# Peptides against a protein of PDB entry 6CSU: the designs that were tried, part 10

Target 1, 51 residues: chain A of PDB entry 6CSU
Amino acid sequence: GALEELRGQYIKAVKKIKCDMLRYIQESKERAAEMVKAEVLRERQETARKM

## One batch from the design tools (peptide; aimed at target 1 E27)

Design b2_p13_5_s3 (made by RFdiffusion4, then SolubleMPNN; from b2_p13_5 with E1D E5K E12K)
Fold by OpenDDE base, seed 1:
Structure b2_p13_5_s3 (fold): chain B 51 residues (1-51), chain C 51 residues (1-51), chain A 13 residues (1-13)
Amino acid sequence: as target 1 above (51 residues)
Amino acid sequence: as target 1 above (51 residues)
Amino acid sequence: DELLKKLDEAIKE
């Protein structure tokens, strides 16, 4: 009925939010790791140049 | 009626989840920025020490 | 933000 369908829609929406958030977190971690790697390399080069 | 009240409750719950996720994302960005700042500082010091 | 768009769509469903 209408109540069961509404409940199903709510649950589906919440599950989608959770999945999207988990994916965002994973991708964010990967981007952060790459950013740190790049910054470390740049800083080594810059510091070496100034020394 | 009962259906409208239930719908309102579900919508409210989903909106709260959205707000919580937005806050998490914002805080995550701030933490990431601070992490990069700290890594840059450490690498400058480490490189300078080795040079 | 693509995530935000997806969240908004989920709320509208």
Scores: peptide ipSAE 0.181, ipTM 0.662, DockQ to the pose 0.422
OpenDDE base, seeds 2, 3, 4, 5: peptide ipSAE 0.173, 0.165, 0.144, 0.179; ipTM 0.660, 0.652, 0.646, 0.666

Design b2_p13_5_s4 (made by RFdiffusion4, then SolubleMPNN; from b2_p13_5 with E1M L7I E12K)
Fold by OpenDDE base, seed 5:
Structure b2_p13_5_s4 (fold): chain B 51 residues (1-51), chain C 51 residues (1-51), chain A 13 residues (1-13)
Amino acid sequence: as target 1 above (51 residues)
Amino acid sequence: as target 1 above (51 residues)
Amino acid sequence: MELLEKIDEAIKE
């Protein structure tokens, strides 16, 4: 019936939202990691110049 | 040293991102649930009018 | 900007 169908739609929507957000988290983590790597490189270069 | 500090900052940033996104997921689920409840109410009202 | 501030900017869409 209609109620069961709506329940199904809800579950499907929630699963989609979860997947989308987990993907976003993963991508954000990767971007953060790249920024850290870049900063580490800059720090190493600065250290080298001061040595 | 600087590298350990940067690692610490990275970990902190990743934790923040994770928490923010999990909160967003939870809020999105709640909004979806409310939409379903509203739809169920509308369906019940329509059924009542047709009876 | 501090690293954390830069990261906060990077995650914005």
Scores: peptide ipSAE 0.089, ipTM 0.591, DockQ to the pose 0.033
OpenDDE base, seeds 1, 2, 3, 4: peptide ipSAE 0.036, 0.046, 0.076, 0.088; ipTM 0.397, 0.401, 0.576, 0.586

Design b2_p13_6 (made by RFdiffusion4; failed a check: the pose's geometry)
Pose (drawn by RFdiffusion4):
Structure b2_p13_6 (pose): chain A 51 residues (1-51), chain B 51 residues (1-51), chain P 13 residues (1-13)
Amino acid sequence: as target 1 above (51 residues)
Amino acid sequence: as target 1 above (51 residues)
Amino acid sequence: ELLEKLDEAVEEA
């Protein structure tokens, strides 16, 4: 039973780490995508200069 | 004994998972920091314009 | 790839 418990604790710890990294990565990609939008908007300043 | 050793192994294993996540995170900071230099270099294109 | 390595570590356990 101690073997099953210890195994269960290990699995739980890693599954939490995966859950944390999954969210951290999804959040990071969204922040990166937000950087893409915010800069296409900075071209407005460039296209206004061209106008 | 066997249970304490098994505990040490699971702990050591998860800590290795943590090391992998840490190296990844450090790489994330470096990449974002590299982005700062990259953006400063594109400003060089615009300052040559202003001259 | 990092998340797959975490699954592999769980399966090995």

Design b2_p13_6_s1 (made by RFdiffusion4, then SolubleMPNN; from b2_p13_6, 4 letters changed; failed a check: the pose's geometry)
Amino acid sequence: DLLEKLDKVIEEA

Design b2_p13_6_s2 (made by RFdiffusion4, then SolubleMPNN; from b2_p13_6, 5 letters changed; failed a check: the pose's geometry)
Amino acid sequence: DLLKKLDEVIKEA

Design b2_p13_6_s3 (made by RFdiffusion4, then SolubleMPNN; from b2_p13_6, 4 letters changed; failed a check: the pose's geometry)
Amino acid sequence: SLLEKLDKVIEEA

Design b2_p13_6_s4 (made by RFdiffusion4, then SolubleMPNN; from b2_p13_6, 6 letters changed; failed a check: the pose's geometry)
Amino acid sequence: SLLEKIDEEIKKA

Design b2_p13_7_s1 (made by RFdiffusion4, then SolubleMPNN; its pose is not in this set)
Fold by OpenDDE base, seed 3:
Structure b2_p13_7_s1 (fold): chain B 51 residues (1-51), chain C 51 residues (1-51), chain A 13 residues (1-13)
Amino acid sequence: as target 1 above (51 residues)
Amino acid sequence: as target 1 above (51 residues)
Amino acid sequence: EEEEERLRELEEF
């Protein structure tokens, strides 16, 4: 009935929200890691210039 | 040293991202639940009017 | 200092 269909739609929507947010978390972590890698590279280059 | 501090800051930033996104997921689920609750109430009222 | 600033910007997320 209508209530069962509504429940099904709710569960589907919640699953989509969870998936989207977990993906966003992962992408944010990857962006943070790339930022750190870039800074480490710059630090190494600066250190090399001082040697 | 600088690399250890950078690593520490990275970990701190990632933890913040994780917490913020988990909170956002929870809030989104709560909003979805409230929407469903409202629809159920409307459905019950409509059914009552037909009786 | 510049490296720390970039990480602080990330923490504002």
Scores: peptide ipSAE 0.172, ipTM 0.607, DockQ to the pose 0.009
OpenDDE base, seeds 1, 2, 4, 5: peptide ipSAE 0.166, 0.167, 0.157, 0.143; ipTM 0.613, 0.608, 0.610, 0.607

Design b2_p13_7_s3 (made by RFdiffusion4, then SolubleMPNN; its pose is not in this set)
Fold by OpenDDE base, seed 4:
Structure b2_p13_7_s3 (fold): chain B 51 residues (1-51), chain C 51 residues (1-51), chain A 13 residues (1-13)
Amino acid sequence: as target 1 above (51 residues)
Amino acid sequence: as target 1 above (51 residues)
Amino acid sequence: DEERRREEELRRF
């Protein structure tokens, strides 16, 4: 009935949001890691140039 | 120095990610609420049509 | 058809 349908829709929406959030978090973490990696490389190069 | 700069970059990146995540979560919640609202309205209309 | 449309709306969230 209508109540079961609504419940089903709600659960589906929540599951999708959860999956999207987890994917966004994972991708954001990867981007952050790359940013840090790039910064470390730049700083190492700067240090090397000062030797 | 290099360490302080790296730390600064890390903190900046993490703060940005956090803010972006919170915004994404908030917007997702709002979208979910609108979806549920729309569903409830449709079901009410369906029920009304059956009266 | 209406149920299918609703499901599609949820998938496009």
Scores: peptide ipSAE 0.220, ipTM 0.596, DockQ to the pose 0.009
OpenDDE base, seeds 1, 2, 3, 5: peptide ipSAE 0.217, 0.205, 0.244, 0.220; ipTM 0.589, 0.507, 0.596, 0.594; seed 3 fails the geometry check

Design b2_p13_8 (made by RFdiffusion4)
Pose (drawn by RFdiffusion4):
Structure b2_p13_8 (pose): chain A 51 residues (1-51), chain B 51 residues (1-51), chain P 13 residues (1-13)
Amino acid sequence: as target 1 above (51 residues)
Amino acid sequence: as target 1 above (51 residues)
Amino acid sequence: WEEVEEMEEEIEE
């Protein structure tokens, strides 16, 4: 039983780490995508200069 | 004994997973920081324009 | 975010 408990605790700990990394990564990609939008908008300053 | 050793192994294993995540996060900061230099360098294109 | 929550639930299961 102790073997099953210890195994269970290990699996739970790593499954949590995976859940944290999965959210961290999704959040990171969204932030990166937000950086893409915010800069295409900066081109408005450039295209206005061209106008 | 065997149970304490098995505990130490699971702990050591998850700490390794932490190390992998840590090296990844450090790489994240370096990449974002590299982005700062990259953006400063494109400003160089625009300052040559202003001259 | 719904897909991420479903994936978290699948990892926990």

Design b2_p13_8_s1 (made by RFdiffusion4, then SolubleMPNN; from b2_p13_8, 7 letters changed)
Fold by OpenDDE base, seed 4:
Structure b2_p13_8_s1 (fold): chain B 51 residues (1-51), chain C 51 residues (1-51), chain A 13 residues (1-13)
Amino acid sequence: as target 1 above (51 residues)
Amino acid sequence: as target 1 above (51 residues)
Amino acid sequence: MEELEKKIKEILE
């Protein structure tokens, strides 16, 4: 019925938002990890040059 | 050191975003629940009037 | 985050 359909629509919307947010979090974590990785490489290069 | 500090800063930033997103999800769910609740009340009122 | 917030508002009315 109309009430059940409305409930379903809101639940669907919330789940969509949840998925989008989780994806954003994951992508953000990946970007952060890549930045740290790049910094590690730069630091290693710096250390190597000083040897 | 600088690398560890940078790593810590990125982790902190990601955690901040995560917390914000989880809060938004929770608040969104609460608002959706309240809207459904309000609809239920309206439907009950409608039914009562028809009796 | 703000763009995501905007999308959230659009989805939830």
Scores: peptide ipSAE 0.149, ipTM 0.599, DockQ to the pose 0.077
OpenDDE base, seeds 1, 2, 3, 5: peptide ipSAE 0.137, 0.142, 0.128, 0.142; ipTM 0.599, 0.547, 0.581, 0.599

Design b2_p13_8_s2 (made by RFdiffusion4, then SolubleMPNN; from b2_p13_8, 7 letters changed)
Fold by OpenDDE base, seed 5:
Structure b2_p13_8_s2 (fold): chain B 51 residues (1-51), chain C 51 residues (1-51), chain A 13 residues (1-13)
Amino acid sequence: as target 1 above (51 residues)
Amino acid sequence: as target 1 above (51 residues)
Amino acid sequence: MEELEEEIKKILE
């Protein structure tokens, strides 16, 4: 019935959101890691110049 | 020092990710709600045709 | 980040 269908659609939507969020988290973590990596490299280069 | 700066940058990045995620969740929930709303309207219209 | 992931999972419950 209409109520069951609505509930099913809601659950489906929530599951999709969950998947999208987990993917976004993963991608954001990777970007953050790359930014940190780049900063470490810059700091090492700067340290090398000072020595 | 370099270690403290790196830690600070990491924390800043994590905070940004958190904010972006919460915003994405909110927007996704709104989109899901609109989809459900549209479906309810369609179902009501279909019910009206059958009566 | 694990804590953040768990927080997000709770929001999606």
Scores: peptide ipSAE 0.154, ipTM 0.588, DockQ to the pose 0.145
OpenDDE base, seeds 1, 2, 3, 4: peptide ipSAE 0.147, 0.146, 0.144, 0.146; ipTM 0.586, 0.592, 0.578, 0.572

Design b2_p13_8_s3 (made by RFdiffusion4, then SolubleMPNN; from b2_p13_8, 9 letters changed)
Fold by OpenDDE base, seed 1:
Structure b2_p13_8_s3 (fold): chain B 51 residues (1-51), chain C 51 residues (1-51), chain A 13 residues (1-13)
Amino acid sequence: as target 1 above (51 residues)
Amino acid sequence: as target 1 above (51 residues)
Amino acid sequence: MKKLEEEIKKILE
């Protein structure tokens, strides 16, 4: 009935939110890692230029 | 130096990710709540039509 | 970052 349908809709929505959040975290972490790698490259180049 | 800069960049990135995640969760929960409210309205209308 | 993920999971509960 309506109660079971509403419960099902809620659980489905919560599961979707959880999955979307975990994916967003992972993608954001990957972008952050790429920014860090770029910074390391720039710092190595700076060190080389100052030698 | 490079070590402190890299550490700072990492901390800044992690803090940004945390804030973005919390905002995304909140917005997603609000959307889910709105969907549940719409479902409750539809169920009430269905019940009324079947009376 | 695992700690952050666990905090997020708790928020979703």
Scores: peptide ipSAE 0.137, ipTM 0.591, DockQ to the pose 0.140
OpenDDE base, seeds 2, 3, 4, 5: peptide ipSAE 0.130, 0.121, 0.098, 0.131; ipTM 0.588, 0.580, 0.565, 0.587

Design b2_p13_8_s4 (made by RFdiffusion4, then SolubleMPNN; from b2_p13_8, 6 letters changed)
Fold by OpenDDE base, seed 3:
Structure b2_p13_8_s4 (fold): chain B 51 residues (1-51), chain C 51 residues (1-51), chain A 13 residues (1-13)
Amino acid sequence: as target 1 above (51 residues)
Amino acid sequence: as target 1 above (51 residues)
Amino acid sequence: MEELEKEIEEILE
């Protein structure tokens, strides 16, 4: 019936939101890792210049 | 030093990511709620037509 | 970040 259909749609929507959140977290972690990598590289270059 | 500065930048970035995630979750929940509300309204209208 | 992922999963439950 209509109630069961609505429940099914709700569950499907929640699952999609969960997947989108996990993807966003993963992408944000990757961006943060790249920022850290770039900063470490700059630090190493500065250290090399001071030697 | 550079290591402490990098750590500080990392922590700041993580905090920003957390805030962005929470905002995205909230917005997604609001969109889902509006979709459910619209579906319930359509169901009520159909019920009324069948009376 | 693992803790953050857990918090988000709990919010979505």
Scores: peptide ipSAE 0.138, ipTM 0.591, DockQ to the pose 0.141
OpenDDE base, seeds 1, 2, 4, 5: peptide ipSAE 0.134, 0.134, 0.138, 0.135; ipTM 0.583, 0.600, 0.594, 0.588

## One batch from the design tools (peptide; aimed at target 1 E5)

Design b2_p14_1 (made by RFdiffusion4)
Pose (drawn by RFdiffusion4):
Structure b2_p14_1 (pose): chain A 51 residues (1-51), chain B 51 residues (1-51), chain P 14 residues (1-14)
Amino acid sequence: as target 1 above (51 residues)
Amino acid sequence: as target 1 above (51 residues)
Amino acid sequence: ETVEEGIKAIEEAS
């Protein structure tokens, strides 16, 4: 039983780490995508200069 | 004994997973920091324009 | 923190 418990605790710890990294990554990609939008908008300053 | 050793192994294993996630995070900071230099370098194109 | 909590949980296990 101790072997199953310890095994269970290890699995739970790594599954929590995975869940944290999954969210951290999804968030990171969204932030990176937000950087893409905010800069295409900075081109408005450039295209206005061209106008 | 056997149970304490098994415990040490699970702990050491999850710490290794933590090391992998840490190296990745450090890489994340470096990449975002590299982006800062890259954006400063594009400003160079625009300052040559202003001259 | 998740790793520390997981270590504590493994240490507290029988």

Design b2_p14_1_s1 (made by RFdiffusion4, then SolubleMPNN; from b2_p14_1, 6 letters changed)
Fold by OpenDDE base, seed 2:
Structure b2_p14_1_s1 (fold): chain B 51 residues (1-51), chain C 51 residues (1-51), chain A 14 residues (1-14)
Amino acid sequence: as target 1 above (51 residues)
Amino acid sequence: as target 1 above (51 residues)
Amino acid sequence: DVVEEGIEAILAAP
């Protein structure tokens, strides 16, 4: 019935949000790691040029 | 009726999840920025000591 | 933000 269908839609939506969030977190961590690595490398070069 | 109540509960729950995710994203960005700043500062000092 | 857009799309669904 309509109530069961609505409940199903809710559960489906929540599961999708969860999956999207987990993916975002994983990708964000990877991007952050690459950003830090790149910044550290640039900073070493900049510091070396100034010294 | 029961259908309208359930729909209301669904929307409320999903909105809460949205707010929680947005807050997490914002806080994560702030933490990442601070981490980068700290790492850059440390790297400057480390590089300076090695040169 | 892709996640925000995804959530908003879910909320907008009839």
Scores: peptide ipSAE 0.137, ipTM 0.582, DockQ to the pose 0.196
OpenDDE base, seeds 1, 3, 4, 5: peptide ipSAE 0.129, 0.125, 0.128, 0.134; ipTM 0.587, 0.586, 0.588, 0.590

Design b2_p14_1_s2 (made by RFdiffusion4, then SolubleMPNN; from b2_p14_1, 7 letters changed)
Fold by OpenDDE base, seed 1:
Structure b2_p14_1_s2 (fold): chain B 51 residues (1-51), chain C 51 residues (1-51), chain A 14 residues (1-14)
Amino acid sequence: as target 1 above (51 residues)
Amino acid sequence: as target 1 above (51 residues)
Amino acid sequence: SIVEEGIEEILKAP
């Protein structure tokens, strides 16, 4: 019935939000890690230049 | 150093995003639950009217 | 849905 359908929609929405959140966090972490990696490379290059 | 500071900033940013999204999901769930509760009440009232 | 739209906006955030 209408109530069961509404409940189903609620559960589906919550599950989607959870999945999207986890994906967003993972992608955000990956982007941050890549930026740090790039900074490490630059730092090493600068250190080598100064030596 | 600068690299450690950058790393710390990114970790902090990711943690903030995680907390904000968890809060958003919780609030969204609460709103959805309230809508379902309201629908249940209406359904019960209509059933009582038809009896 | 409104929820999906809200999540899309969150996903656009840095």
Scores: peptide ipSAE 0.110, ipTM 0.578, DockQ to the pose 0.022
OpenDDE base, seeds 2, 3, 4, 5: peptide ipSAE 0.099, 0.106, 0.104, 0.105; ipTM 0.561, 0.573, 0.562, 0.566

Design b2_p14_1_s3 (made by RFdiffusion4, then SolubleMPNN; from b2_p14_1, 6 letters changed)
Fold by OpenDDE base, seed 1:
Structure b2_p14_1_s3 (fold): chain B 51 residues (1-51), chain C 51 residues (1-51), chain A 14 residues (1-14)
Amino acid sequence: as target 1 above (51 residues)
Amino acid sequence: as target 1 above (51 residues)
Amino acid sequence: DVVEEGIEAIKKAP
């Protein structure tokens, strides 16, 4: 009935939002990791030049 | 050093975003549940009037 | 400043 269909739509919407947010968190972690890696490389290059 | 501080800031930011998103998901579930409850009540009232 | 650049990158996260 209409109630079961509505309930199903809400559950589906919440699941979609959850998945989108988990993906965003994962992508944010990946971006942070890549930025830190880039900084490590820059610092190593600078240190090597000063030796 | 600057690298360790940056790393710490990224970790802290990601943790904050994660917590905020988990809270948002929980609140979204609660709102959805409240809407479903309200619809159930309306449907019950309508059914009762038609009897 | 690497720290400032990192902070700006975090702020621009979608």
Scores: peptide ipSAE 0.155, ipTM 0.574, DockQ to the pose 0.019
OpenDDE base, seeds 2, 3, 4, 5: peptide ipSAE 0.175, 0.138, 0.126, 0.128; ipTM 0.574, 0.554, 0.565, 0.454; seeds 2, 5 fail the geometry check

Design b2_p14_1_s4 (made by RFdiffusion4, then SolubleMPNN; from b2_p14_1, 5 letters changed)
Fold by OpenDDE base, seed 4:
Structure b2_p14_1_s4 (fold): chain B 51 residues (1-51), chain C 51 residues (1-51), chain A 14 residues (1-14)
Amino acid sequence: as target 1 above (51 residues)
Amino acid sequence: as target 1 above (51 residues)
Amino acid sequence: SIVEEGIKAILAAP
């Protein structure tokens, strides 16, 4: 019935949000790792120039 | 340094996302509750008509 | 909830 359909739609939406959040977390972690790597590289280069 | 600033910016962004998500969840729950209430009411009315 | 756990996971991200 309509109530079961509504329940199904809600569950589907929650599952989508979960997937989107997990994807966001993964991509965010990857971006953060790359930013850290880039910053470390820049600092190493700067240190080398000052030596 | 730049790395600390980046960390600070990231933390600030995550906190904002958390707040936005919590607000979204609360509003979503409220909407879902109202939709369920409305559906139950409609079904009761339909049942009454069929009696 | 699953959404709340997702939020916690986001907050734990580096």
Scores: peptide ipSAE 0.141, ipTM 0.581, DockQ to the pose 0.055
OpenDDE base, seeds 1, 2, 3, 5: peptide ipSAE 0.116, 0.129, 0.119, 0.136; ipTM 0.569, 0.589, 0.570, 0.564

Design b2_p14_2_s1 (made by RFdiffusion4, then SolubleMPNN; its pose is not in this set)
Fold by OpenDDE base, seed 4:
Structure b2_p14_2_s1 (fold): chain B 51 residues (1-51), chain C 51 residues (1-51), chain A 14 residues (1-14)
Amino acid sequence: as target 1 above (51 residues)
Amino acid sequence: as target 1 above (51 residues)
Amino acid sequence: GPVEQARRRREEEE
């Protein structure tokens, strides 16, 4: 009935949010790793300039 | 130094991720609310058709 | 559905 369908839609929406968040977190972690990698490369270049 | 700068970049990246996630969660909750609202409207229309 | 699609997208990134 209407209540069961509404509950189903709520659960579906929450599950979608969860999966989208997990994907977003993973992508954000990858972007963060790339930012750190870029910083490491910059620091290596700075170290090389000091040598 | 290099370690402090790398740590700083890591912390900056994590803070950015946190803020982006909170924004994404808020937007996702709003989308979920709209999905539920749309379902309520559909159920009301279905109920009206049964009347 | 969109949940399964989101799951697949995450699995592809992992």
Scores: peptide ipSAE 0.216, ipTM 0.636, DockQ to the pose 0.013
OpenDDE base, seeds 1, 2, 3, 5: peptide ipSAE 0.209, 0.188, 0.190, 0.186; ipTM 0.635, 0.469, 0.626, 0.626

Design b2_p14_2_s2 (made by RFdiffusion4, then SolubleMPNN; its pose is not in this set)
Fold by OpenDDE base, seed 4:
Structure b2_p14_2_s2 (fold): chain B 51 residues (1-51), chain C 51 residues (1-51), chain A 14 residues (1-14)
Amino acid sequence: as target 1 above (51 residues)
Amino acid sequence: as target 1 above (51 residues)
Amino acid sequence: GAIEEAKRKLEELE
């Protein structure tokens, strides 16, 4: 019935939001990790030049 | 050092984003649940009036 | 009606 359908839509919407947010978190973590990795490489290069 | 500080800043930023996203998810779930609850109450009232 | 309005509001959360 209409109420069951509404409940189903609620659950579907919440699941979508959850998935989108978790994906955003994961992508943000990956971007941050890449930035740190790039910085580490630059620092290592600078250290190597000083030797 | 500068690299450790940068790493710390990125980790801090990611953690903040994670917390904000999880809070948003929780609040969205609560709002959705309240909407469904309100609808259930209205439907029950309508059913009661028909009896 | 109320159900249709609730559906619209739920869609805004998506």
Scores: peptide ipSAE 0.095, ipTM 0.580, DockQ to the pose 0.011
OpenDDE base, seeds 1, 2, 3, 5: peptide ipSAE 0.086, 0.092, 0.093, 0.092; ipTM 0.416, 0.580, 0.584, 0.578

Design b2_p14_2_s3 (made by RFdiffusion4, then SolubleMPNN; its pose is not in this set)
Fold by OpenDDE base, seed 4:
Structure b2_p14_2_s3 (fold): chain B 51 residues (1-51), chain C 51 residues (1-51), chain A 14 residues (1-14)
Amino acid sequence: as target 1 above (51 residues)
Amino acid sequence: as target 1 above (51 residues)
Amino acid sequence: GAVEKALEELKKKE
């Protein structure tokens, strides 16, 4: 019935939101890791120039 | 040192992202629940008028 | 520093 359909739609929506946010978290972590990697490289280069 | 500090900053950033996304998920679930509640109310009102 | 700026840019993407 209508209520069961609505419940199903709710569950589907929540699952989609969860998946999208988990993906966003993962992508954000990857971007953060790349930024850190780039900074480490710059710091190493700066240290090397000072030696 | 600089590398340890950078590692700390990375961990902090990832934790923040995680917390923000978990909050977003929760808020989105709450909004979805409110939409469902409103729809259920409308359906009940429609049914009542048809009786 | 540079890493703090990077973290601020990350924050803008949230």
Scores: peptide ipSAE 0.067, ipTM 0.566, DockQ to the pose 0.010
OpenDDE base, seeds 1, 2, 3, 5: peptide ipSAE 0.057, 0.067, 0.056, 0.054; ipTM 0.575, 0.567, 0.572, 0.569; seed 3 fails the geometry check

Design b2_p14_2_s4 (made by RFdiffusion4, then SolubleMPNN; its pose is not in this set)
Fold by OpenDDE base, seed 5:
Structure b2_p14_2_s4 (fold): chain B 51 residues (1-51), chain C 51 residues (1-51), chain A 14 residues (1-14)
Amino acid sequence: as target 1 above (51 residues)
Amino acid sequence: as target 1 above (51 residues)
Amino acid sequence: GPIEKALEELKRKL
């Protein structure tokens, strides 16, 4: 019935939001890791210049 | 050192974002549940009027 | 090396 349909629609919407946010979290982790990687690379390059 | 400090700062920042997003997800679920509850209540009131 | 290991640890902790 109409109530069950409404319930289903909200469950679906919340699941969609959850998935979107989990993806955002994952991408944020990847960006943070890449920024650290870039910093490491820069430090190595500076060390090489000093040698 | 500076690299370790940077690493720590990024870990802290990402953990903060994760916590914020998890809270948002939880609040979204609560809002969805309350909307369904409100609809159930309205339907019950309409049924009562028809009796 | 040590730096790569630290990076891997970061990825794991995040």
Scores: peptide ipSAE 0.095, ipTM 0.568, DockQ to the pose 0.016
OpenDDE base, seeds 1, 2, 3, 4: peptide ipSAE 0.093, 0.094, 0.091, 0.076; ipTM 0.573, 0.572, 0.564, 0.448

Design b2_p14_3 (made by RFdiffusion4)
Pose (drawn by RFdiffusion4):
Formats: sequence, structure tokens, C-alpha cells
Structure b2_p14_3 (pose): chain A 51 residues (1-51), chain B 51 residues (1-51), chain P 14 residues (1-14)
Amino acid sequence: as target 1 above (51 residues)
Amino acid sequence: as target 1 above (51 residues)
Amino acid sequence: MTALEKAEAALKEA
């Protein structure tokens, strides 16, 4: 039983880490995508200069 | 004994997972930091324009 | 007691 318990604890610990990394990565990508939008908007300053 | 050793192994294993996630995070900081230099360099194009 | 605590107690008694 101790073997099953220890195995269970290990699996739980790593599954949590995976959950944390999955959220961290999704968040990171959204932030990176947000950077893409915020800069296409900075081109408005450029295209206004061109106008 | 066997149970303490098995515990040490699971602990050591998850710590390795942590090391992998750490190296990844450090890489994330470096990449974002590299982006700062890259953006400063594109400003160079615009300062040559202003001259 | 957990299965781990019971297993440790049994090993100490053995």
C-alpha cells in the first residue's frame, strides 16, 4: 500500500506541474499575441506619417 | 530503508522535472530580453530616417 | 494512519 501511496503522490505532483506549465504557456502565448496586435497598432503612427 | 529510498527517488525525479522547467523559464527571459534589443535595433532604421 | 505509516510501523516491528 505504501508503494501505491508513494506512486500516487509522485503522479499527483507531476500532474500538478504539468497543469501549471500548461497554463503558464497558454498565458505566455496570449501575451505574445497581444504584443503582435499592440505593434500593428504602432504602424498607425507610421501610416499617418505617410499620409 | 526501501520506502525512504523510494521516496528519495520520487523526490529526485520531480526535482529533475523542476530543473527542466527552470531552464525553460530562464530561456523565456532571455528570449523576451533579446526582443528588447531587436526592437531597439529597428529604432535605428527610424533614426536614420530622421537624420 | 496512512498506508505508508502502517508500512513503516510494520517494518520497525519486524

Design b2_p14_3_s1 (made by RFdiffusion4, then SolubleMPNN; from b2_p14_3, 11 letters changed)
Fold by OpenDDE base, seed 4:
Structure b2_p14_3_s1 (fold): chain B 51 residues (1-51), chain C 51 residues (1-51), chain A 14 residues (1-14)
Amino acid sequence: as target 1 above (51 residues)
Amino acid sequence: as target 1 above (51 residues)
Amino acid sequence: MSPVERALELERLR
């Protein structure tokens, strides 16, 4: 019935929002990791130039 | 050193983002649940008026 | 998109 359908719609929508947010978290972590790697490379290059 | 500090800063930032997103998900779910409850109440009232 | 999905999408943007 209508209430069961509403419940189903609610669950589906909440699941989608959850998945989107979790993906955002994962992508943010990946971007942060890349920034750290880039900084490591920069620091290694600077060290190499000073020695 | 500078690299360790940077690593720490990004880890801290990522953790904060994760916590914020998880809280957002939880709060969104709570708001959605309240909307569903309100709709259920409305439907019950309408049913009661029609019977 | 259902009315509930639409409402939750608006909540996602809050």
Scores: peptide ipSAE 0.230, ipTM 0.607, DockQ to the pose 0.011
OpenDDE base, seeds 1, 2, 3, 5: peptide ipSAE 0.213, 0.229, 0.187, 0.166; ipTM 0.604, 0.604, 0.600, 0.502

